# Designs tried in a protein design run: peptides against a protein of PDB entry 2Q3Z. Part 208

Target 1, 272 residues: chain A of PDB entry 2Q3Z
Amino acid sequence: YVLTQQGFIYQGSAKFIKNIPWNFGQFEDGILDICLILLDVNPKFLKNAGRDCSRRSSPVYVGRVVSGMVNCNDDQGVLLGRWDNNYGDGVSPMSWIGSVDILRRWKNHGCQRVKYGQCWVFAAVACTVLRCLGIPTRVVTNYNSAHDQNSNLLIEYFRNEFGEIQGDKSEMIWNFHCWVESWMTRPDLQPGYEGWQALDPTPQEKSEGTYCCGPVPVRAIKEGDLSTKYDAPFVFAEVNADVVDWIQQDDGSVHKSINRSLIVGLKISTKS
Target 2, 254 residues: chain A of PDB entry 2Q3Z as posed
Amino acid sequence: YVLTQQGFIYQGSAKFIKNIPWNFGQFQDGILDICLILLDVNPKFLKNAGRDCSRRSSPVYVGRVGSGMVNCNDDQGVLLGRWDNNYGDGVSPMSWIGSVDILRRWKNHGCQRVKYGQCWVFAAVACTVLRCLGIPTRVVTNYNSAHDSNLLIEYFRNSEMIWNFHCWVESWMTRPDLQPGYEGWQALDPTPQEKSEGTYCCGPVPVRAIKEGDLSTKYDAPFVFAEVNADVVDWIQKSINRSLIVGLKISTKS

## One batch from the design tools (peptide; made by RFdiffusion4, then SolubleMPNN)

Design b2_p30_7_s1 (from b2_p30_7, 11 letters changed)
Fold by OpenDDE base, seed 4:
Structure b2_p30_7_s1 (fold): chain B 272 residues (1-272), chain A 30 residues (1-30)
Amino acid sequence: as target 1 above (272 residues)
Amino acid sequence: MGLENLEKMRKEVLAFFNADPSRFDPPFQP
């Protein structure tokens, strides 16, 4: 999890798993220096350098800083997210094959945001930076079975009277999401929350005024402890959705079946 | 998916979870 420079990022859907080869390259020339620059341009360093540096011994603190700095939202972060399929003024998120070129571009252009990233690009760059800083990290892909466009937390399956799912709703907006998990102790929490911690560098929600997410114990999410810092309710929502089965009858009437809270998603982690 | 949608999603999940936690399977299969 620290030493592996090559890996795969899982993409696609639960039915059609795809992978891309990815060069993390955390030991390539100059990458450590770039990761240190990333720490030195973070808003907490700029506000109070001595306080920021004193906290860099904490993987909890560093993980949260990196989660915020991999995206360029509210800071001099690395990547600008874009999802509208218009990449003509930058690089398509689909064109990246490694973190090294992204990080070098960021540094070489005076810490200007690199265009463009999506979830797996954010996760992969975060994984490189965290590994470079000595934090065991892996990329995680969650395949969501369905996101209903209209009900953010309800996966609506339309079933016929025979229980068969109707329609290639190809419009599953996010067939998958990628984040990272980092191994660390949690001395700031009760005993038993050591181990894998979820971090999400994709700019989705503000946490304490910054687009960052985590670290939150994977165990806390699994056990439903939504009080656990950081951002447990958000990460819980990323991995859980209520599935609403709608039964469509031949007469066109739609009846809501029993809400099954299904764990929405197949979680696949990169292996070291 | 916009930020507004995510906040709505989070609130709805929390509301459902708090109403009946037993409805939620643990997100990570062992």
Scores: peptide ipSAE 0.012, ipTM 0.402, DockQ to the pose 0.024
Fold by OpenDDE base, seed 2:
Structure b2_p30_7_s1 (fold): chain B 272 residues (1-272), chain A 30 residues (1-30)
Amino acid sequence: as target 1 above (272 residues)
Amino acid sequence: MGLENLEKMRKEVLAFFNADPSRFDPPFQP
């Protein structure tokens, strides 16, 4: 996990799995220095350097900092997300082939946000940074991931009588979503929650006022322990949300179409 | 995970979100 510099990031759909070659490059020259700069510009360091530095021995703490700092939301983070296909003032998320160029651009431009990222780019950069900091990490792709903005675990699609989706729903079902899993002990939790922890650097929801997610034990998500910090309900929703198709008729009546409750959850690790 | 467990978990998630909505800032609208 730490030693592999090259790999694949899985994309596409559960039916059409695609991968992209990715250079993580955690051992390339200057990448460690960039990762340390990333820590030194984080809001917690700026607020209290001594306290931040004292906590950098905790992979839980570092993982949470990195999940926030890989995105540029709320801080001097690495990547600006964009999903509207308008990348003319930056680099298309699809054009990236590795984390190294992104991290170098970020540093070389005075820690200015790099344009642009999407989920796999965020995950890949987070994976590089975490590996560079000695945390065993892998990229994970979940196909048919849900971003439930209403926190109801229902992604509702309104369709007209012709089956056309009505309206820009803020609720997005991604064909896939990428995050990272990091291996760490969880001394801050009950015994048995050591192992793989989910971290999501894609800016989706705020956790404690920052666009970050995790670490949360993958075991807790599997067992349904939603009380487990951090962000267990959110990560649980990403992997377990129901898709509800609603047919809206011209009279405003809404009929529930077939519950596709089982579409969420094909998880593929970059090492599979 | 059985369907019954998923429904239970959904209720628990909903209860968690409803207990402190302020914990969850509205997601970044694209």
Scores: peptide ipSAE 0.019, ipTM 0.459, DockQ to the pose 0.019
Fold by OpenDDE base, seed 1:
Structure b2_p30_7_s1 (fold): chain B 272 residues (1-272), chain A 30 residues (1-30)
Amino acid sequence: as target 1 above (272 residues)
Amino acid sequence: MGLENLEKMRKEVLAFFNADPSRFDPPFQP
């Protein structure tokens, strides 16, 4: 995983799997320096450099920092997310073919956010950075993922009597979502949670005040251990969430209309 | 979320992860 510079990012849907070639390029000229800059501009370093540097020996800590710094939310991170198809002031997320150009653009523009990313772009850049830092990492595509904003393991849609979605609940159901899994020990957890750890650099929810997610043991998610740090309930919901449609009546009463479990049917890991 | 829903979700997640047992295998090449 660390040695693979070229691979595929899986996209589309469970019924219509697509792949795009991706240059991770973690060993290309200047990429290591850019990854080190990414660490040196992180909010934890800026707050206390000595403490941040002392923790960089932990892949758990580094993974969490990278998850936060690949997005530009709350920091000098790499990518700005955009999903509204209005990319005229930047680069369309669909136009990227590798992490190297993104990272070089970020550095060359004084660590200004690169426009624009979506989940696979965030995941691919995170994969490059983590691989560059010596952490075995793969991109994972999950089909029919959920974004649970309230961490209740439910995607809640409020509808009026006409079936129109009410409220700014930006809980989203994705046709696919991409994150990364990194191989590491978890000395901060009980035995048996070593191995693949999920990290999500796509800015969705704040974890401890920063748009970051993980690392959480993939085993803990499999076993339904939602108490496991970091962000196990959120990652669990990304894998499987119940969608609840609520109907709000004019009197303000809310009744449950439909429960449908979104069975996430297929994870595809980048093998290359 | 009720306990019943959580158990249902756990079963579905388990089924999902069990569809590819190799998911938990270590990386062959770093």
Scores: peptide ipSAE 0.063, ipTM 0.594, DockQ to the pose 0.077; fails the geometry check
Fold by OpenDDE base, seed 5:
Structure b2_p30_7_s1 (fold): chain B 272 residues (1-272), chain A 30 residues (1-30)
Amino acid sequence: as target 1 above (272 residues)
Amino acid sequence: MGLENLEKMRKEVLAFFNADPSRFDPPFQP
């Protein structure tokens, strides 16, 4: 994990798994310096440098900072997310083949946000930074596999008042999500939550006022302990889905009925 | 699907979970 500079990121679907080669490059020249700059421009450092530096010995603290700083939301972070297929004023998320070019562009342009990222790009850059800082890290892909629909977290059925499914199921475009898992002890939690911790650098929800997610023990998610810091309910939702029935009445009103929550994910992680 | 749609979906799942946690199947296992 820490020593591997090249690997694969899993994409596609549960039925059609695609691997893309990725250069993490955590040992390439100047990458460590860029990772240190990333720490030195974080909002916690700018607020109180001495307090931030004193906490950098904690992989829990560093993981949470990196999760926030890989995205440019609320700070001088690395990547701007974009999902509308309009990438003409930047680089398409699909064009990246490694983290090194992204990190170098960010530094060389005065810590200006790099255009553009999506989930696997965010995850890959976070993986590089965490590995560079000596934290064993892997990229994880979760595939949605429920009912052959390209859905994430929700499986929607449209029904008439008689309970009959109406129309072709609208395929949602995104059938996978990527984040990272980092190996660390959790002295801030009860015993037994050491090991793999989920971190999500994709800017989705605010945690304590910042677009960051985790670290949360993978064990806590597997056991359903949603009280566990950080962001256990959110990460639990990333790996589980609701089956939602939309009931359309004759008046055009739509009622949402939740029939069942499903385990819909296939999780695959890089071994390198 | 754009991020905004994904965020909306996540918020909805969380809202429903918080309303009735007992309806969920056992947590995700790889």
Scores: peptide ipSAE 0.016, ipTM 0.430, DockQ to the pose 0.023; fails the geometry check

Design b2_p30_7_s2 (from b2_p30_7, 12 letters changed)
Fold by OpenDDE base, seed 5:
Structure b2_p30_7_s2 (fold): chain B 272 residues (1-272), chain A 30 residues (1-30)
Amino acid sequence: as target 1 above (272 residues)
Amino acid sequence: EGLKALEEMRERTLAFFNSDPRRFDPPFQP
């Protein structure tokens, strides 16, 4: 994970997995210096440099800082997100093929936000920075399904009176989201939560006043431990949908049978 | 309280995904 400079970002759908070549480039000239600058311009360093530096030995702390600094929300972070297909004043998120160019542009323009990123770009840059700082990290793509044109994070199954799932008559729309997982110990948690930790640098929700997410143990998400720091409920919501079973009676009436929250999605990580 | 917060987070996550139509891929058409 740390040693791999070239890789793939997975996109598309669970049924049709697309990948794009990506140059992470964590060992290229000047990238370490840029990663250190990223740490030195974070709000915590600017507020109290000594306190921030004393905490940089913690992968948990560093991971959370990087998650916040990869996006430019609330700070001098690296990337500005945009999703409206109006990229004429910058670079289309689809045009990026590596993290190195993004990081160099950010530094060379006085730590001004780079236009533009979307989830896989945020994740890839975070992966580069974390790897550069010695934290084993991979990009993760989660594929979810939606049944309706207006995705509601619900999976609807129709059953007959005998409880048999009627064939999928719904147009399944597949969506995806990318984030990173980093390997670290969690001395701040109960034993057993060491290992892969989810971090999401895409600006979606504020955590403790900053657009950042994680680290949260992947195990906690799998086990439904939503009390686990950081941001377990949010990450849980990203990977889970509500499953609604509808029973159709002979008269054509439809009744809601069960509402279950299931882990719905396929996670694909970068191969090391 | 926890369930309500989760629902709100789900709604926000959904709104985020819906803001980018490229995050959706149609099923494979043979």
Scores: peptide ipSAE 0.018, ipTM 0.505, DockQ to the pose 0.020
Fold by OpenDDE base, seed 3:
Structure b2_p30_7_s2 (fold): chain B 272 residues (1-272), chain A 30 residues (1-30)
Amino acid sequence: as target 1 above (272 residues)
Amino acid sequence: EGLKALEEMRERTLAFFNSDPRRFDPPFQP
């Protein structure tokens, strides 16, 4: 988990698993220095360098900082997310083959945001940085495999007036999401929550005012302990989809009904 | 508390996805 420089990032859907080769490159020349720069430009360091540095021995603290700094939201972070297929003023997220080029571009351009990233790019860069900092980390891909739908977070069904399923909506679905899991002790929590911790660097929701997520014990998510810091409800929602029913009436009108179902996705991690 | 938090997160998540349809990946075409 620390030593592996090359690996695969899993993409696609639960039915059609794809992988892309990825060079994490945590031991390549200059990458550690870039990771240290990333820490030194984080908002907490800029606010109080002594306090920030005193906390860098905590993988919990560092993980949370990295989660926030891999995205450029709220700070001088690494990547700008974009999902609208308009990548002409940057690099398509699909074009990246490793973290090294991204990190080097970021540093060489004065810590300016790199265009562009999506979930697997964010996760892969976070994985590289965390590994550089000595934190065992893997990329995780979650597929929502429920009900033959290639969706993440949302499962949409079309139902008739009698509640019978007519079909699934495939057009507007996230097929997968990527984040990272890091191995650490959790002295800030009750005993038993050591081990894999979920972190999500993709800017989705603010946590304590910053676009970051985690660390949260994977065990807490599995056991449904949503009170566990950090961001347990959010990560729980990432692995459990909501079911959206679209009820089509005889007049052709479509009504949206939200059913709260707990459907655990298929999680695949990088092998180290 | 946890269940309420989950419900709130689900609502926010739904709002997030519904706010920008472009955030959805095109359907996988084998």
Scores: peptide ipSAE 0.034, ipTM 0.638, DockQ to the pose 0.019; fails the geometry check
Fold by OpenDDE base, seed 4:
Structure b2_p30_7_s2 (fold): chain B 272 residues (1-272), chain A 30 residues (1-30)
Amino acid sequence: as target 1 above (272 residues)
Amino acid sequence: EGLKALEEMRERTLAFFNSDPRRFDPPFQP
């Protein structure tokens, strides 16, 4: 299914969301074993175990598998996403404080999907799994301000007749989305695209028929090389917002001044 | 709606390609 919201919407500071405590717990007992089980139940392993195992030496391959397996879409993945505030038959995404409990629940219930996750939960679990598998990974949060909760990735600025921005940050609705970045070489690409690679485990778009995203070089996104695999156009869109400038007149009338596409927002990452 | 947001993202991506012909990719050609 398609994500109902692009992250989480709130009124306040970006710092509030950034400071959510999370225990990744990648070194806790049994977590590595769970991560290996995750690999062994992925659709590619079930289809051809030998081929899947032979490709596990590639962090590109493993990253893409993990991106798909952290969500339960299309497979026996870890988390079921839900965004409608109806969590009575599970655990609210807001109540999780770490990846360990989620992964243990998943395993202990026969690899049944855990209810429920949202973007930061997906990202955090993916981060734990990738770290367990020896891939340096960090959680990334992108913050965008909007004036309309229904306009995902649309940033509206209201200006007076003199072009001065009206209102303050407290009056803005902030959207945020979380994904992960993993450090790896990209021998499958031209030289220079080694380094941080974006991966998004939140089920938003299908890539090659599966709800997964990346890896794509962060450099490629920054430079606008949208031909670079995997899923560069999608990841570019996640960090690209339409900006609409509105001019407010003294009579209360509002006029559209500028409509442009910009790479905007505040990107915050954890340490690797 | 999530689907609407995804469509908007696709539109922005397409707009980017249209703004720079050097970055045109066959899937995004009109």
Scores: peptide ipSAE 0.014, ipTM 0.442, DockQ to the pose 0.021
Fold by OpenDDE base, seed 2:
Structure b2_p30_7_s2 (fold): chain B 272 residues (1-272), chain A 30 residues (1-30)
Amino acid sequence: as target 1 above (272 residues)
Amino acid sequence: EGLKALEEMRERTLAFFNSDPRRFDPPFQP
């Protein structure tokens, strides 16, 4: 994983998986230096450089820092998220083809936030940075599986009076979400939680006051150990969804029925 | 406590994802 510079990021839905070519470029010239700058401008370093530096040997610590710094929320982070299709003052999230340009732009503009990112962009940049820092990392895409009714978020189906699915409510359904998984030991946890750790750099929720997420053992999520740091409940929620059926009555009224809760979505890792 | 926290996080997560329906292309409908 560390050695892979190019790969594919998976997008779309479980029924229609799209991939985008992505240049992670962790070994390209200057990228490591940029990653080090990223560490040196993080709030923890600015607060106490010695303490921050002393903790950089911990992939747990570094992973958490990177998760926070890939987004520009709360700090001098790399990417500004935007989802409203108004990208005229920046670059559309859909236009990025690699992490290198993003990181270079960030550095070259004095660590000003790059416009714009969405989940796969955040994940891909995080993946690049973590790989640069020697942490084996992969991008993970979680799909809402309409086929198996497995999703990470609410899937809404319209049903007729006979219970037949009329269609998917496209407007409120997120087809996928991307984050990263990093391989590390977890000496800060009980034995057995070493291995893949989920990290989510998309600024969704604050963890300990910062828009960051993880690392949390994938095993903990699978086992439902929501007490495991960091952010197990959040990641658990990301991989689990409710299936909502909208029942249309003869009068045109629509009733909401939640039929399944905590359905695990389809997870696919990037192919290198 | 854990379940309540999970529910709250789930709600917030859902709210985030549902805040802009344009965040993702509509799901592929066959």
Scores: peptide ipSAE 0.105, ipTM 0.658, DockQ to the pose 0.020; fails the geometry check

Design b2_p30_7_s3 (from b2_p30_7, 10 letters changed)
Fold by OpenDDE base, seed 3:
Structure b2_p30_7_s3 (fold): chain B 272 residues (1-272), chain A 30 residues (1-30)
Amino acid sequence: as target 1 above (272 residues)
Amino acid sequence: MGLEALEKMREETLAFFNSDPRRFDPPFQP
C-alpha cells in the first residue's frame, strides 16, 4: 500500500465496472514537502501550531486533517469539487491521470484550490498524501453509494400514484463513490477497532463543522456500531442505506415501499 | 399503478443510474 506509486481506480457502475490508471507518486520529488505544507496550512495549525504538531504522531489525527484539507471547503485545501460538467475555467476531473500534478499545481499557485475534482480525484490525492506521510492507504470504490443527508440511514423517494419521483432528489445514490481506507490503531476507541479506517475527503457532509469524514473503523461499519467516532452513521449509510419509496395513492394515502431493486453498496478495495 | 409498473419504473431508474458513468450530483442548490 505505502510503496505502490502506480495503480488503478475503479469507476463505472456495478454492472459495468471500469478502471483508470492513476499515478499516486508519493515518492516523487517534492511531494513530501507539499504534504508537509498541507499540514502547515491546516486550520488547526494556524490556530495553535504547537498543539497541532504535538498530535501529528497520531494517524487518527492526521487522517482527519488530510480528509479536510484535500477539499478546499472551509480552508486552503487542495481541490474544488464540481459536478455540473462546466469545467472551462479549470481542468476537467476526468482529465487527471495522477495526484502529483494536482499537488504541484496547488503548491505552485500559493496553495490556491485546484479546479476541479470529483470523488476519485479527492480519494486519490488523499491516498497520495497519507501514503507520503507513512500511513498505509488504499482507494476504495463503492458502487451504488448512498448519500444520506438527514442521518436517518434511508434514501427516501417520494412518488406520485404513477410512480414518478416528486420533488428534488436531494438524497441520492451515486453510481460509484470513492474514498480511502487507512490502516491504523485506534487508541481513542475500545479495543478491537484497529485495522482499516474509512476516510472520505469528498465534501459531502460536515463533521464537527468541517467538511471531513472519518476515520471510522471498517469493522464498526460492518458490525453496525454507529456510536463509533468518527461519522459512523454517514459511512454506514453509504454502504448499507435502505431505499424507501413513499408512494401516494389515488385516495391520498401514502404507502411505504422498500425498494428492493436498489441494493446500496458494492465495495471494491484496491490491493495495490 | 400495478406492482409491475412500479417494478418497471424501478428498473428504468436503475438502468438510468447505471448508464451514466458520471456521478450525478443533483445540484445542491445552496
Scores: peptide ipSAE 0.023, ipTM 0.588, DockQ to the pose 0.012; fails the geometry check
Fold by OpenDDE base, seed 5:
Structure b2_p30_7_s3 (fold): chain B 272 residues (1-272), chain A 30 residues (1-30)
Amino acid sequence: as target 1 above (272 residues)
Amino acid sequence: MGLEALEKMREETLAFFNSDPRRFDPPFQP
């Protein structure tokens, strides 16, 4: 994990799995310096440098900082997300072949946000940074990944009597979503939650006022321990949410239908 | 609404999300 500079990122759909080659490049010249700059421009460092530096020995703390700093939401982070297919004023998320060029562009432009990223780009850059900082990390792809916006562990669609979706699809299921898992001890939790921790650098929901997610023990998600910090309910929903159709009937009644054909969550992790 | 109509709408919804070109790299067309 830490030593692998070249790898693959899984994409596509559950029915048609694809992969792309990716240069993580955590040992390339200047990348460590860029990762240190990333830490030195984070909001916690700018607020209190001594306190931030004293906590950099904790992979839990560093992981959470990196999750927030890989996106440019709320800070001087690395990447701006865009999903509307209008990339003419930047680089298409599909054009990136590695993390090194992204990180170099960010640093060379005075820590200005790089245009543009999507989930696998965010995850790959986070993976590079965490590996560079000595934290064993891998990219994870989840197919049929749910984005729960109201923290009810459901993806809800409202339909009329004809089955037509009413209103904006606020909640959604991605064909795939990418995040990272990092290996660390969790001295801040009960025994047994050491090991792989999920971190999501894609700006989806705010955690404690910042667009970041995790670290949360993969074990806690597997066992359904939603009380475990950080962001267990959100990550749990990504891999376990139920899809519900609310169907309005002619008499004005609403029928709840569980969509059993949509299986949320098929997680694939990289082996290296 | 019949079960068949609901199933069709669910399949169409799933197909839409699976066909999103923003996240799906189409196979190289020479």
Scores: peptide ipSAE 0.022, ipTM 0.593, DockQ to the pose 0.013
Fold by OpenDDE base, seed 4:
Structure b2_p30_7_s3 (fold): chain B 272 residues (1-272), chain A 30 residues (1-30)
Amino acid sequence: as target 1 above (272 residues)
Amino acid sequence: MGLEALEKMREETLAFFNSDPRRFDPPFQP
C-alpha cells in the first residue's frame, strides 16, 4: 500500500462499476515537504505547536488531522468541494488524474484552497498524504452511500400525497462515495480493533466541531459497535442505513414505508 | 395513487444512479 504510486479509483454505480487511473505520487520530489507543511498549518499546531508535535507519533492523531486538512473547511486545507457542475473558475473535479498537481498547486499558492474536489479527489489526496507519512492507506468506494445528518441510522424522505419529496435535501444517498482506510493500532480502544481504520476527508459532517471523520475501526462498523471513536454512527450509516419514506396521505395521516428498492452500501476496497 | 407514484419515483431514482458515473445529488432526495 505505501509503495504503490499508481492505482485505480472505483466510480460509477453498483450496476455499472467504472474506474479511473490515479497517480498518488507519494515519492515524487517535494511531496513529503508539502505533507509536512500541511501538518504545520493545521489548527492544532497553530494553537499549541508543542502539543501537536508530541502527538504526531500517533497514527490515530495524524489520521484525524489529515482528514480535516485535506478539505479547506474550517482551516487552510487543500481542497474546496463543489457539486453543482459550475467549475469555470477552477479545475473540474473530473479533470484530476493525480494528487501531485493538487498538492503542488496548494503549496505554490501559499496554502490557498484548490478548486475543486469531490469525494474521490479528497480520498486520493488523503491517501497520498497518509502514505507519505508512513501510514499504509488505500482508497475505498462505497456504492449507494448514505449521508445521515442526525445520526439515527436512517435516510428519511418526506413525501406528499403524490409521492413528491418535500423539504430540503438534507439527507442523501450518493451513487458512490470514496474515503480511505488506514492500517494502524488502536491503543486508545479495547483490544481487537487494530487493523484497517476508516477516515473520510470529504466535508460531510462535523466531528468535534471540525469537518473531519474517523479514524474508526472497520471491524467496529462490521460488528455494529457504534460506541467506538471516532464517528462510528456516521460511517456505519454510510454502509448500512435504512431508507424510510414518510408519505402524507389525503386524510393528513402519515404512512411509514421502508424503501426496498435502494439498498445502502456496497463497499469495494482497492488491492494495490 | 400514492403508492404508484412512489414506485415510479423509486424507479426514476434508480435509473438516475445507474446512468450517471458522476457523483450527483439524486433528483428525488428530500
Scores: peptide ipSAE 0.024, ipTM 0.581, DockQ to the pose 0.013; fails the geometry check
Fold by OpenDDE base, seed 1:
Structure b2_p30_7_s3 (fold): chain B 272 residues (1-272), chain A 30 residues (1-30)
Amino acid sequence: as target 1 above (272 residues)
Amino acid sequence: MGLEALEKMREETLAFFNSDPRRFDPPFQP
């Protein structure tokens, strides 16, 4: 996980799993320096450099910083997300073949956000950075990945009397979503939560005021311990949310229907 | 609900999820 510089990222759908080759390149020339710059421009460093530096020995702390800094939301982070297929003023997320070019572009343009990323790009860059910093990390793909916006562990759709979805979908289910898992101890938690920790650098929801997610023990998610920091409810929902249809009836009443046929989550971790 | 229970459910309903594009918000893919 730390030593491999090349790998695959899984994409597509649960029925049609695809993969792309990816150059993580964590040991390529200058990448370590870029990762250090990333740490040195993070909001916590800018607020209190001494405190930030003193905490860089903690993979929990560093993981959370990297999760926030891989996206450019709230900070001078690496990537700007875009999902509308309008990439003419940048690079299409689909065009990237590795993290190295992205990180070099970011640095070479004075830590200006690179256009553009989507989930696998965010995850891959985070994976590179974390590996470069000595944290064992892998990219994870979750098929049918839920985005719960209200922390109720539900994906809710509003439907008319004909079952047609009404309004803008605030909550959504991605065909796939990518994040990273990093191996670390969790001295800040009860015993048994060491091991793989989920971190999500895609700017989906704010955690403590910053677009970051995790680290949260994969074990906590598996066991349904939603009290576990960080962001257990959100990550749990990504892989376990129930889908609810709110169906308007002819009389104007609304019926709640649990959609048992729509299943959230199918997680695949990279073996490399 | 634990991930084990979810995995079992995933196998059964994955076909339905992909059949309703309105419940499927795909990021742009290559």
Scores: peptide ipSAE 0.020, ipTM 0.479, DockQ to the pose 0.019; fails the geometry check

